# Ledger of designs, part 117: peptides against a protein of PDB entry 3QIS

Target 1, 334 residues: chain A of PDB entry 3QIS
Amino acid sequence: PSLELSRREFVFENVKFRQLQKEKFQISNNGQVPCHFSFIPKLNDSQYCKPWLRAEPFEGYLEPNETVDISLDVYVSKDSVTILNSGEDKIEDILVLHLDRGKDYFLTISGNYLPSCFGTSLEALCRMKRPIREVPVTKLIDLEEDSFLEKEKSLLQMVPLDEGASERPLQVPKEIWLLVDHLFKYACHQEDLFQTPGMQEELQQIIDCLDTSIPETIPGSNHSVAEALLIFLEALPEPVICYELYQRCLDSAYDPRICRQVISQLPRCHRNVFRYLMAFLRELLKFSEYNSVNANMIATLFTSLLLRPPPNLMARQTPSDRQRAIQFLLGFLL

## One batch from the design tools (peptide; made by RFdiffusion4, then SolubleMPNN)

Design b2_p15_5_s3 (from b2_p15_5, 5 letters changed)
Fold by OpenDDE base, seed 2:
Structure b2_p15_5_s3 (fold): chain B 334 residues (1-334), chain A 15 residues (1-15)
Amino acid sequence: as target 1 above (334 residues)
Amino acid sequence: DEELKEMSEEMKKEI
């Protein structure tokens, strides 16, 4: 069997969070026999591609002289955004298109990723007074390292030794402030807020706006701005309630005093974001007659975002754990 | 919410 490929080199310029890019190529069976093609893992890889890349179709059959279009789809989800923001991963891959009983054909994937405030840590964003696209990549790395160290100190109740000449961190990320302040001003009376999905084009505009600017007004519908807040919280590398406190939140779920003590143990940025979001959501609940938002809906929605189980416990989350997590959050909404 | 207002006013001074 033999294939002809229309292209073998693919460049994905300016890859962004949640923005699908597609490159297409053709494969043609220039042999005399039917062939099966598949993308296969390289040596030591478990998958044929990185998590942000997909081939469609990734396998198939070609009759003699048949041609198929293959789409290479680059999509940075919440699962890849953090490692791309840090530069730990890059828009580079090699695909192996295998032909059964035939040859391997190598495809080179390259490109560049544009960092997003989505998938960046709360600690780093609190240190980032400018839009992330204005921050040099070197400084972004330093901000993540410093943020990790400050998180660990905060969790250990270590007194910050030298507040060295580092600029005072923001109380909350400006991106969260922009989203919440917009929703507070314009969306408190919005029917079905957090229940109606936003528009994908508007979501992309909001993301791009937050990554590149400090807007006076966020573009898009209230539904798109609300969904952008949910996407932001979902994309956080660590949830607003740090993984270390997850079990303590569940254990305290029916004691409002202990719940508040657990929240007091959060790193400053996480604690401030939690308090800010709870204050916003309590305000939103006052308008329940207009926005159709109730405490149980909000607690159910935001619990999955704010109080995520640690990755090692995800598969073990019981309905009881979920109910405790919801009850924990309800104690701040009521 | 007074806490929402306070935090929002503080952030508006820092940005």
Scores: peptide ipSAE 0.445, ipTM 0.940, DockQ to the pose 0.970
Fold by OpenDDE base, seed 3:
Structure b2_p15_5_s3 (fold): chain B 334 residues (1-334), chain A 15 residues (1-15)
Amino acid sequence: as target 1 above (334 residues)
Amino acid sequence: DEELKEMSEEMKKEI
C-alpha cells in the first residue's frame, strides 16, 4: 500500500491560549488495495502527538483512489499553557502517519507560541508591571525561576523578601486587579453573574487585551469578564491556595480561627489574591437581591478553582473532601 | 469591603 500526501510540513504562526488553529491536508490511496492509516506514537512517546495537537481523523480506511481530508488542530488548553509560556515546550512536533503493512510518513509541525498571563504563576505576574507580550521570553523564564525560589523561601519563612535590589512586586497580579475592579464597578448588579456563560469571542478579546495592554475598561459583557476570571483561576499552574496547604484547609474547614492561620501561611502573592477575591465576593453577596448570587453557589464554584487537590493525589476528591473544601471557603464569605 | 477598597487603591498607585 502507498499514500500520496498533499502536504507534509505545517506551520502554526502566532498560536495563542484557547485559540483553535486548523491546517488541513489530503491523503490519497494511489494503490490498488484498500489501506488502513493511523497516527502512531514514536518509539519513546505514549501518544501520537503533543497535548496541544490533534489529528482528525486520527485513523481510517481508504479504498483505491479514495482521498480523505485530515485536519491538524492546534489548541492550547490549561493543560499546555504553562509549559508553553515558560518555553519548556514549543510549537514543534513530528507526526507519524502509519499504513498497515506499508510505510511510515512523517509530518513536521512547527510554529510559534505567544505567551499569556493565563497559565502564568501568581509570583511571576506580581513581578510583571507591564503586559506579558511586552516582556521578552528570556525574561519570562528568569521570572518563573525567581518566582519559584521566592515562593519556596516564603513558605519556609527562611529569608525576608530581599526588598533591596529588584522592583517591589505588585500586591496582586494586575490582571486579577483589572478583572475584579471591573466586576466590582460594573457587574455587582448583573443578574446571574457567574451563572451565565460568556461569549467565546469576547473571552478571546479579554485574554488578548490582558496579554497586550493595561486597559481602562475590559471589553465584553459582564458575563464574559466574570468567566475570564474563572478561566484565569483555573489556568493557574498552582491554585490560589497552594497545593501544600490543601489538606490543612480540609482539616481546618470547621474551625474559622485555624482556617485564617492556614491562609496566613500562603506566599504573599497567593495570600493577597485570596484576600482580594474573598473581599470582592463578600461585596458581591451584598447585592444578592440584584445578581441572584448566593454564598453556597459562590463557595461551590470558587472552591474547585481556588482549592484544587494536588496532582499526586490520584484519588478522586471524595464527597466529604469536597464538602470540607466548600465549608473552608464559606468561612471567608460569611 | 474596606479591605477591597484599600487593596484596590494601593494597586492603582503601583500600576
Scores: peptide ipSAE 0.442, ipTM 0.940, DockQ to the pose 0.969
Fold by OpenDDE base, seed 5:
Structure b2_p15_5_s3 (fold): chain B 334 residues (1-334), chain A 15 residues (1-15)
Amino acid sequence: as target 1 above (334 residues)
Amino acid sequence: DEELKEMSEEMKKEI
């Protein structure tokens, strides 16, 4: 069996968070026998491609002189954004198109990724006074390393070493401030806020706006700005309530005094973001007659974003654990 | 909320 491929090299320029790119090619059976094709893992890989790449179809049969179109889809989700922002991963891969009882055909995937404030740590973002697209990639790596060390020092209650003239970090990320200040000014009376989905085009404009500028006004509907805040919180590598405090939040869920003590142990940036979000959500609940927002809805929605189980416990989360997590958050909304 | 207002006013001085 033999295949002819219309293309073997693919370049994905300016790949962005949540923006789908597609490249297509044709495979043709130029042999005299039917053939089965499949994308196969390389010798050391569990998957035929990286998490941000997909082939469609990934397998099939071709009769003699038959031709099939294959789509290569590049999509950076919350699951790939952090490792691409840090430069730990890149828009590079090799696909192996296997022909049963035939040859392997290699496809080269290349391109460039544009960093996002989405999927960046709260600690790093508090040190970024400029839009992330203005920050050199080398400085992004340094800011993530420094942010990890400062988080660990804060958890250990170590006195910050007076290392040199490091600019004072922001109290909260400017991106969270921009989103929340917009919603506070313009969305408190918005009917069905956090219940109506945003527009995908407006969400992309909001992401691009936050990555490239410090706007006076965020573009798009109040629904799109509200959903952008949810996407931001979901994409955080470390949730607003750090994984280390997850079990203590569940154990304290019915004692409001212990709940406040647990929050006081968060790193400064995480604690500030938590307080800022709770203050905003309590304000939004005063307008429940206009916005149809209630404490149970908000607690249910934001608990999954703010109080995520550690990755090793995700498969073990009980309905009781979810109810305790919701009860923990309700103690800050009421 | 008074805490919301205070935090928003401080951020406007830092950005």
Scores: peptide ipSAE 0.436, ipTM 0.939, DockQ to the pose 0.969
Fold by OpenDDE base, seed 1:
Parts: C-alpha cells; structure tokens; sequence
Structure b2_p15_5_s3 (fold): chain B 334 residues (1-334), chain A 15 residues (1-15)
C-alpha cells in the first residue's frame, strides 16, 4: 500500500496559550488495495504526538482512490503551558503516519510559542515587573531558576530577603493584581459573577493583554475577567497553596487557628496571593445581594483552584478530603 | 477589606 500526502511540513506560528491552531492536509490511497493508516509513537514515546498536538482522525481506513482530510490541531492547555513557557518543550514534533504493511510517512511539526503569564510560577511573576512578552526568554529561564531557589530558601526559613542586591519582588504578580483590582472596581455588583462563563474571544484578549501590557483597564465583560482569574489560578504550575501544605490544610480544616498557621508557612508570594484573594472574595461576599455570590459557592469554586491535591494524591482524593478542603477555605471567607 | 486596599495601594506604587 502507498499514500500520497498533500503536505508533510507544518509550521504553527505564534502559538499562544488556549488558542487553537489548525492545519489540514489530505492523504490519498492511490493504490488498488484498502489501506489502514495510523499515527504511531516514535521509539521510546508513549504517545504518537506531544500533549499540545492532536491529529484528527489519528487512524482510519482508505479504500482505493479514497481521500481523507487530517486536521493537525495545536492547542496549549494548562497541561502544556508551563513547559512551553520555560522552554523545556517547544513547538516541534515529528509524527509517524504508519500504513499497515506499508511505509512510514514522517510529518514535521514546527513553530514558535509565545510565552504567557498564565502557567508561570507566582515566584517568577513576582520578579517580573514588565509584561512577560517584554522579557527575554533567557531571562525567563533565569527567573524560574532563581524563583525555585528562593522558594526553597523561603521554605527552609534560612535567609531574610537580602534587601541589597536584587530588585525587590512584587508582593503579588501584577497580573493577579490587575485582574482582582478590575473585578473589585467593576464586578462587585455583577449578577452571577463566577457563575456565568466568559466569552472565549474576550478571554483570549484578556490573556493577550496581560501577556503584552500593563493595562489601565482589562478588556471584556466582568464574566470574562472573572473567568480569566480562574484560568490563571488553574494554570499555575503550583497552586496558591503549595502542594507541601495540602495535607496540613485538610487536617486543620476545622481549626481556624491552625489554618492561619499553615498559611503563614507558605512562601511569601503564595501567602500574599492567598491573602489578597481571600480579602477580595470577602469583599465580593458583601455584595451578595447584587452578585448572587455566596460563601459556599466561592469556597467550592476556589478550593479546586487554590488547594489542589499533589499529583500523586489526585487519583485518591476522597469526598471527605474535598469537603475538608472546602471547609479550610470557608474559614477565610467567613 | 482593609487588607485588600492596602495591598492594592502598595502594588500601585510598585508597578
């Protein structure tokens, strides 16, 4: 069996977080026999493609003289954004289109990723006084490495921040401040805030705005700005409550004193973000008559974002653990 | 919230 491919090289320019790009090509069975095609893993790979790439269809049958269109979809989710921001991964892949009893056809995927503040660590963002798109990629790597080292030092309680040599980090990421300050100013009276979804186009505009500028006003509806905050928190490589403290939060969930003590042990940036968000959410709850927001809804929503189980425990989370996690957060909202 | 206000005013000086 043999196929003709209309294209074998694909370039995805300016790939962004949550922006779907599609390239299509045709495969044709120019033979006299039916052909089964499939995308197959390379040697030592578990998957036929990287997590940000998909082929559709990824397998099928072609009758003689049949043609099928294959879509190559590039989509950077929360699962790929961090590794692309760091440059650990890149918009490069090779797909192997296999024919049963036939040849392998290689497809080259290339392109460039545009870094996002979404999926970047809180520590790195606190050191980033300019929009991420203004920061050289080399400096992003250095900021992530320095971020990791400073997190470790903070956890070890070893050194007061040596005030002398590095630019003083922000108390919270400017992106969180921009989102929360906007919501505080404009969305406290918004009916169904955090209950109504935003518009996908507006979400992309908000993401692009935060990645490229320090706006005076965030574009889009209050619902889109609210959802952008949720997406930001969800995309964090480490949740606002560090994984190391997850179990202690659950264990303390019914003791408000211990809960506050656990939060005090967070790295400075994480602790500041947590306090800032809780202060915002408590303010939002004062407007419950206008926004239809209640503490149980907010606690349920934000618990999954702020207090994520460590990856090794995610599959083992019990309904009791979830309820404790909600109760932990309620102690800061009430 | 006073904490929200304080943190917001600090950030406005740093950005």
Amino acid sequence: as target 1 above (334 residues)
Amino acid sequence: DEELKEMSEEMKKEI
Scores: peptide ipSAE 0.443, ipTM 0.940, DockQ to the pose 0.968

Design b2_p15_5_s4 (from b2_p15_5, 6 letters changed)
Fold by OpenDDE base, seed 1:
Structure b2_p15_5_s4 (fold): chain B 334 residues (1-334), chain A 15 residues (1-15)
Amino acid sequence: as target 1 above (334 residues)
Amino acid sequence: DKELEEMREEMKKEI
């Protein structure tokens, strides 16, 4: 069996978080026998492609003289954004199109990723006074490494932040501040806030705006700005409540004093973000007559974002654990 | 909220 491929090299320029790119090619059975094709893993890989790449279809049959269109879809989700922001992964892959009882065909995937404040750590973002697209990639790596070390020191209670000649970190990421400040100014009276989805085009504009500028006003509807905040919190490599404190939050859920003590043990940036969000959400709840927002809805929504189970516990989360997590957050909203 | 207003005004000086 043999195939003809219309293209073997694919370039995905300016790949961005949540922006789908598609490249298409054709495979044709120029042989005289039916053939089965499939994308197969390389020797050391479990998957035929990286998490941000997909082939559709990834397998199939071709009759003699049949042609199939294959779509190569590049999409950076919350699951891939962090490793691409850090440069740990890149928009590069090799796909192996296997033909049963035939040869392998190699497809080269290349391109560039544009970093996002979405999927970047709170610690790194607190050190970024400029939009992430203005920060050299080399400096992003250094900021992430330094952020990890400072988080670890903060958890160990060892070092007062020596107010040395380094620019003091922001209290919260400017991106969170901008989103919440916009919502506070313009969205407190918005009916069905956090219940109505935003527009995908507006979400992309908001992401691009936060990645490239410090806007006076965030573009898009209040619903899109609200959803952008949810997406931001969801995309964090570590949740606002650090994984190390997850179980203690559940254990303390019915003791408001212990809950506050647990939050006090968060790294400074995480603690500030948590307090800022809770203060905003308490303000939003004062407008419940206008926005149809209640504490139980907000607690249920934000608990999954702010208080995520550690990866090793995700598969074991009980309904009781979820209820405790909600109760923990309710103690800061009421 | 007092904490919200304090943080809004502090961040506005830093951005």
Scores: peptide ipSAE 0.561, ipTM 0.959, DockQ to the pose 0.970
Fold by OpenDDE base, seed 4:
Structure b2_p15_5_s4 (fold): chain B 334 residues (1-334), chain A 15 residues (1-15)
Amino acid sequence: as target 1 above (334 residues)
Amino acid sequence: DKELEEMREEMKKEI
């Protein structure tokens, strides 16, 4: 059996977080025998492609003289954004299209990724006074490494940041400040805030706006700005409540004094973001008669974002753990 | 909220 491929080289230019790109090609069975095709893993890989890539269909059957269209979809989710932002991964892959009892066909995937403030650490973002697209990629790597070291020092209650040579970090990331300050100014009376989805086009505009500028006003509806805040929090490599404190938050969930002590142990940037968000959400709850927002809804929504289980515990979450996590946040909203 | 207003005023000086 043999296949003809219309194309074998694919370039995905300017790949962005949450922006789907598609390239299509055709495969044709110019043989006289039916053939089964599949994308197969390389010798050392568990998957036929990187997490940000997919083929559709990834397998199939072709009769003689049959042609099928294959879509190569590039989509950077929360699961790939951090490693692409750091340059640890790149928009490069090789796909192996296997033909049963036939030969392999190699497809080359290439392109470039545009870094996002989404999926960047709170520590790194607090050091970025300019939009991430103005920061050289080399400096992004250094900022993530430095941010890890400073987080560890902060957790260890080691010596105050040597005020000497580096610009003072922001109290909170400018991106989260911009989102929350916009919502505070314009969305407190918005009916169904955090309940109505945003528009995908507006979400992309908001992401691009935060990656490239410091706007006075965020574009899009209040619903899109609210959803962008949720996406930002979800995309964090480490949640606002650090993984190390997750179990302690659950254990303290019914003791408001212990809950406050746990939060006081967060790294400075994480603690400031947590307090800022809780202060905003308490303000939003004062307008519940206008916005239909209540403490239980907000706690339920934000718990999954702010108090995410460590990856090793995700599969073990009980309904009791979820209720404790909600109760933990309720103690800051009421 | 007092904490919200303090944070908003601090960040306006830093951005």
Scores: peptide ipSAE 0.561, ipTM 0.958, DockQ to the pose 0.968
Fold by OpenDDE base, seed 3:
Structure b2_p15_5_s4 (fold): chain B 334 residues (1-334), chain A 15 residues (1-15)
Amino acid sequence: as target 1 above (334 residues)
Amino acid sequence: DKELEEMREEMKKEI
């Protein structure tokens, strides 16, 4: 069997977080026999492509003289955004289109990724006084490395780094501050806040706005700004409550004094973000008569974002652990 | 919230 491919080289320019790009090509059975095609893993790979890439269809049958369109979809989710922001991964892959009892066909995927404040660490963002798109990619790597070292020192209660010639970090990421300040000003009376989904186009505009500027006002509806905050918190490489403190939060969930002591042990940026979010959410709850928001709903929603189980414990999370996690957060909302 | 207002006013000087 043999195939003819309309194209073998694909370039995905200006790939962004949560922005789907599609490239299409045709495969044609120019043989005289039916053939089965599939995308197969390369040697030493478990998957036929990187997590941000997919082929649709990824397999199929072609009769003689049949043609099928294959879509190559590039989508950077929360699962790929961090490694692309750091430059650890790149928009580069090789796909192997296998023909049963035939030859392999290689497809080259290339392109460029545009960094996002979404999926960047809280520590790195506290060091970014300018929009991430103004920061040279080489400096993003250095900021993540330095931020990791500061986080470790803060968790170990080591002496503060010599606050010498480096610019003082922000208390919280400007992106979180902008989102929360907008919601505080404009959304406290918004009915069904955090319950109504935002618009996908508005979410993309908000992401692009935060990546490229320091706006006076965030574009989009209050629902889209609220969802953008949720997406931001979900996309964090480490949750606002660091994985190292997860179990201690559960163990302390019914002692409000111990809960506050656990939060005091967070890295400065994580602790400040947590306090800022809790202060905002307590303010939002004062307007419950207008926004229909209650403490149990907010605690349930934000617990999954702020107090994520470590990856090794995710499969072991009990209903009791989830209830303790919610109770921990409720102690800061009430 | 007092803590919210303090954080808002501090960050507004740094941005």
Scores: peptide ipSAE 0.560, ipTM 0.958, DockQ to the pose 0.970
Fold by OpenDDE base, seed 2:
Structure b2_p15_5_s4 (fold): chain B 334 residues (1-334), chain A 15 residues (1-15)
Amino acid sequence: as target 1 above (334 residues)
Amino acid sequence: DKELEEMREEMKKEI
């Protein structure tokens, strides 16, 4: 069997978080026999492609002289955004298109990723006084390394050594401040806030706005701004409540005094973000007659975002653990 | 919320 491919090199320029890009090519059976094609893993790979890439169809049959269109889809989800922001991964791959009883065809995938404040650590974002797209990629790496070290010092209760000539970090990420300040100003009376989905186009505009600017006003509907906050919290590499404190939050869930002590042990940026969000959500709950928001709904929604189980416990989360996590958050909303 | 207002006004000076 043999194939003709219309293209073998693909370039995905300016790949962004949650923005789908598609490149298409044709494969034609120029042989005299039916063939089965499939994308196959390279040696030592478990998958035929990186998590941010997909081929559609990834397998199929071609009769003699048959042609099929294949779409190469690049999509950076919450699961790939952090490793692309850090430069640990890149928009580069090699696909192996295999023919049964035939030869391999190699496809080269290349491109560039544009960093996002979505999927960046709270610690790094607190050190970014400018939009992430204004920060040199080299400095992003340094900020992530420094952020990790400062988190570890904070958890160890090490006295900050003399804050060397590094600029004082923000109390909270400007991106969170902007989202929450917008919602506080404009969305407290919004019916079905956090219940109605945003528009995908508006979500992309909000993400691009936060990545590239410090706006006076966030574009889009209150629903889109609210969903952008949820997406931001979901995309965090580490949740607002650090994984190290997860179990202690569950254990303390019915003692409001111990809950406050656990939160006091968060790294400064995480603690500030938590307090800021809780203060906002308590304010939002005062308008429940207008926005249809109640404490149980908010606690249920935000618990999955703010108090995520560590990856090793994710598959073991019980209904009791979920209820304790909700109860923990309720103690800050009521 | 007093805490919300304090954080809003402090951050507005830092941005």
Scores: peptide ipSAE 0.553, ipTM 0.957, DockQ to the pose 0.966

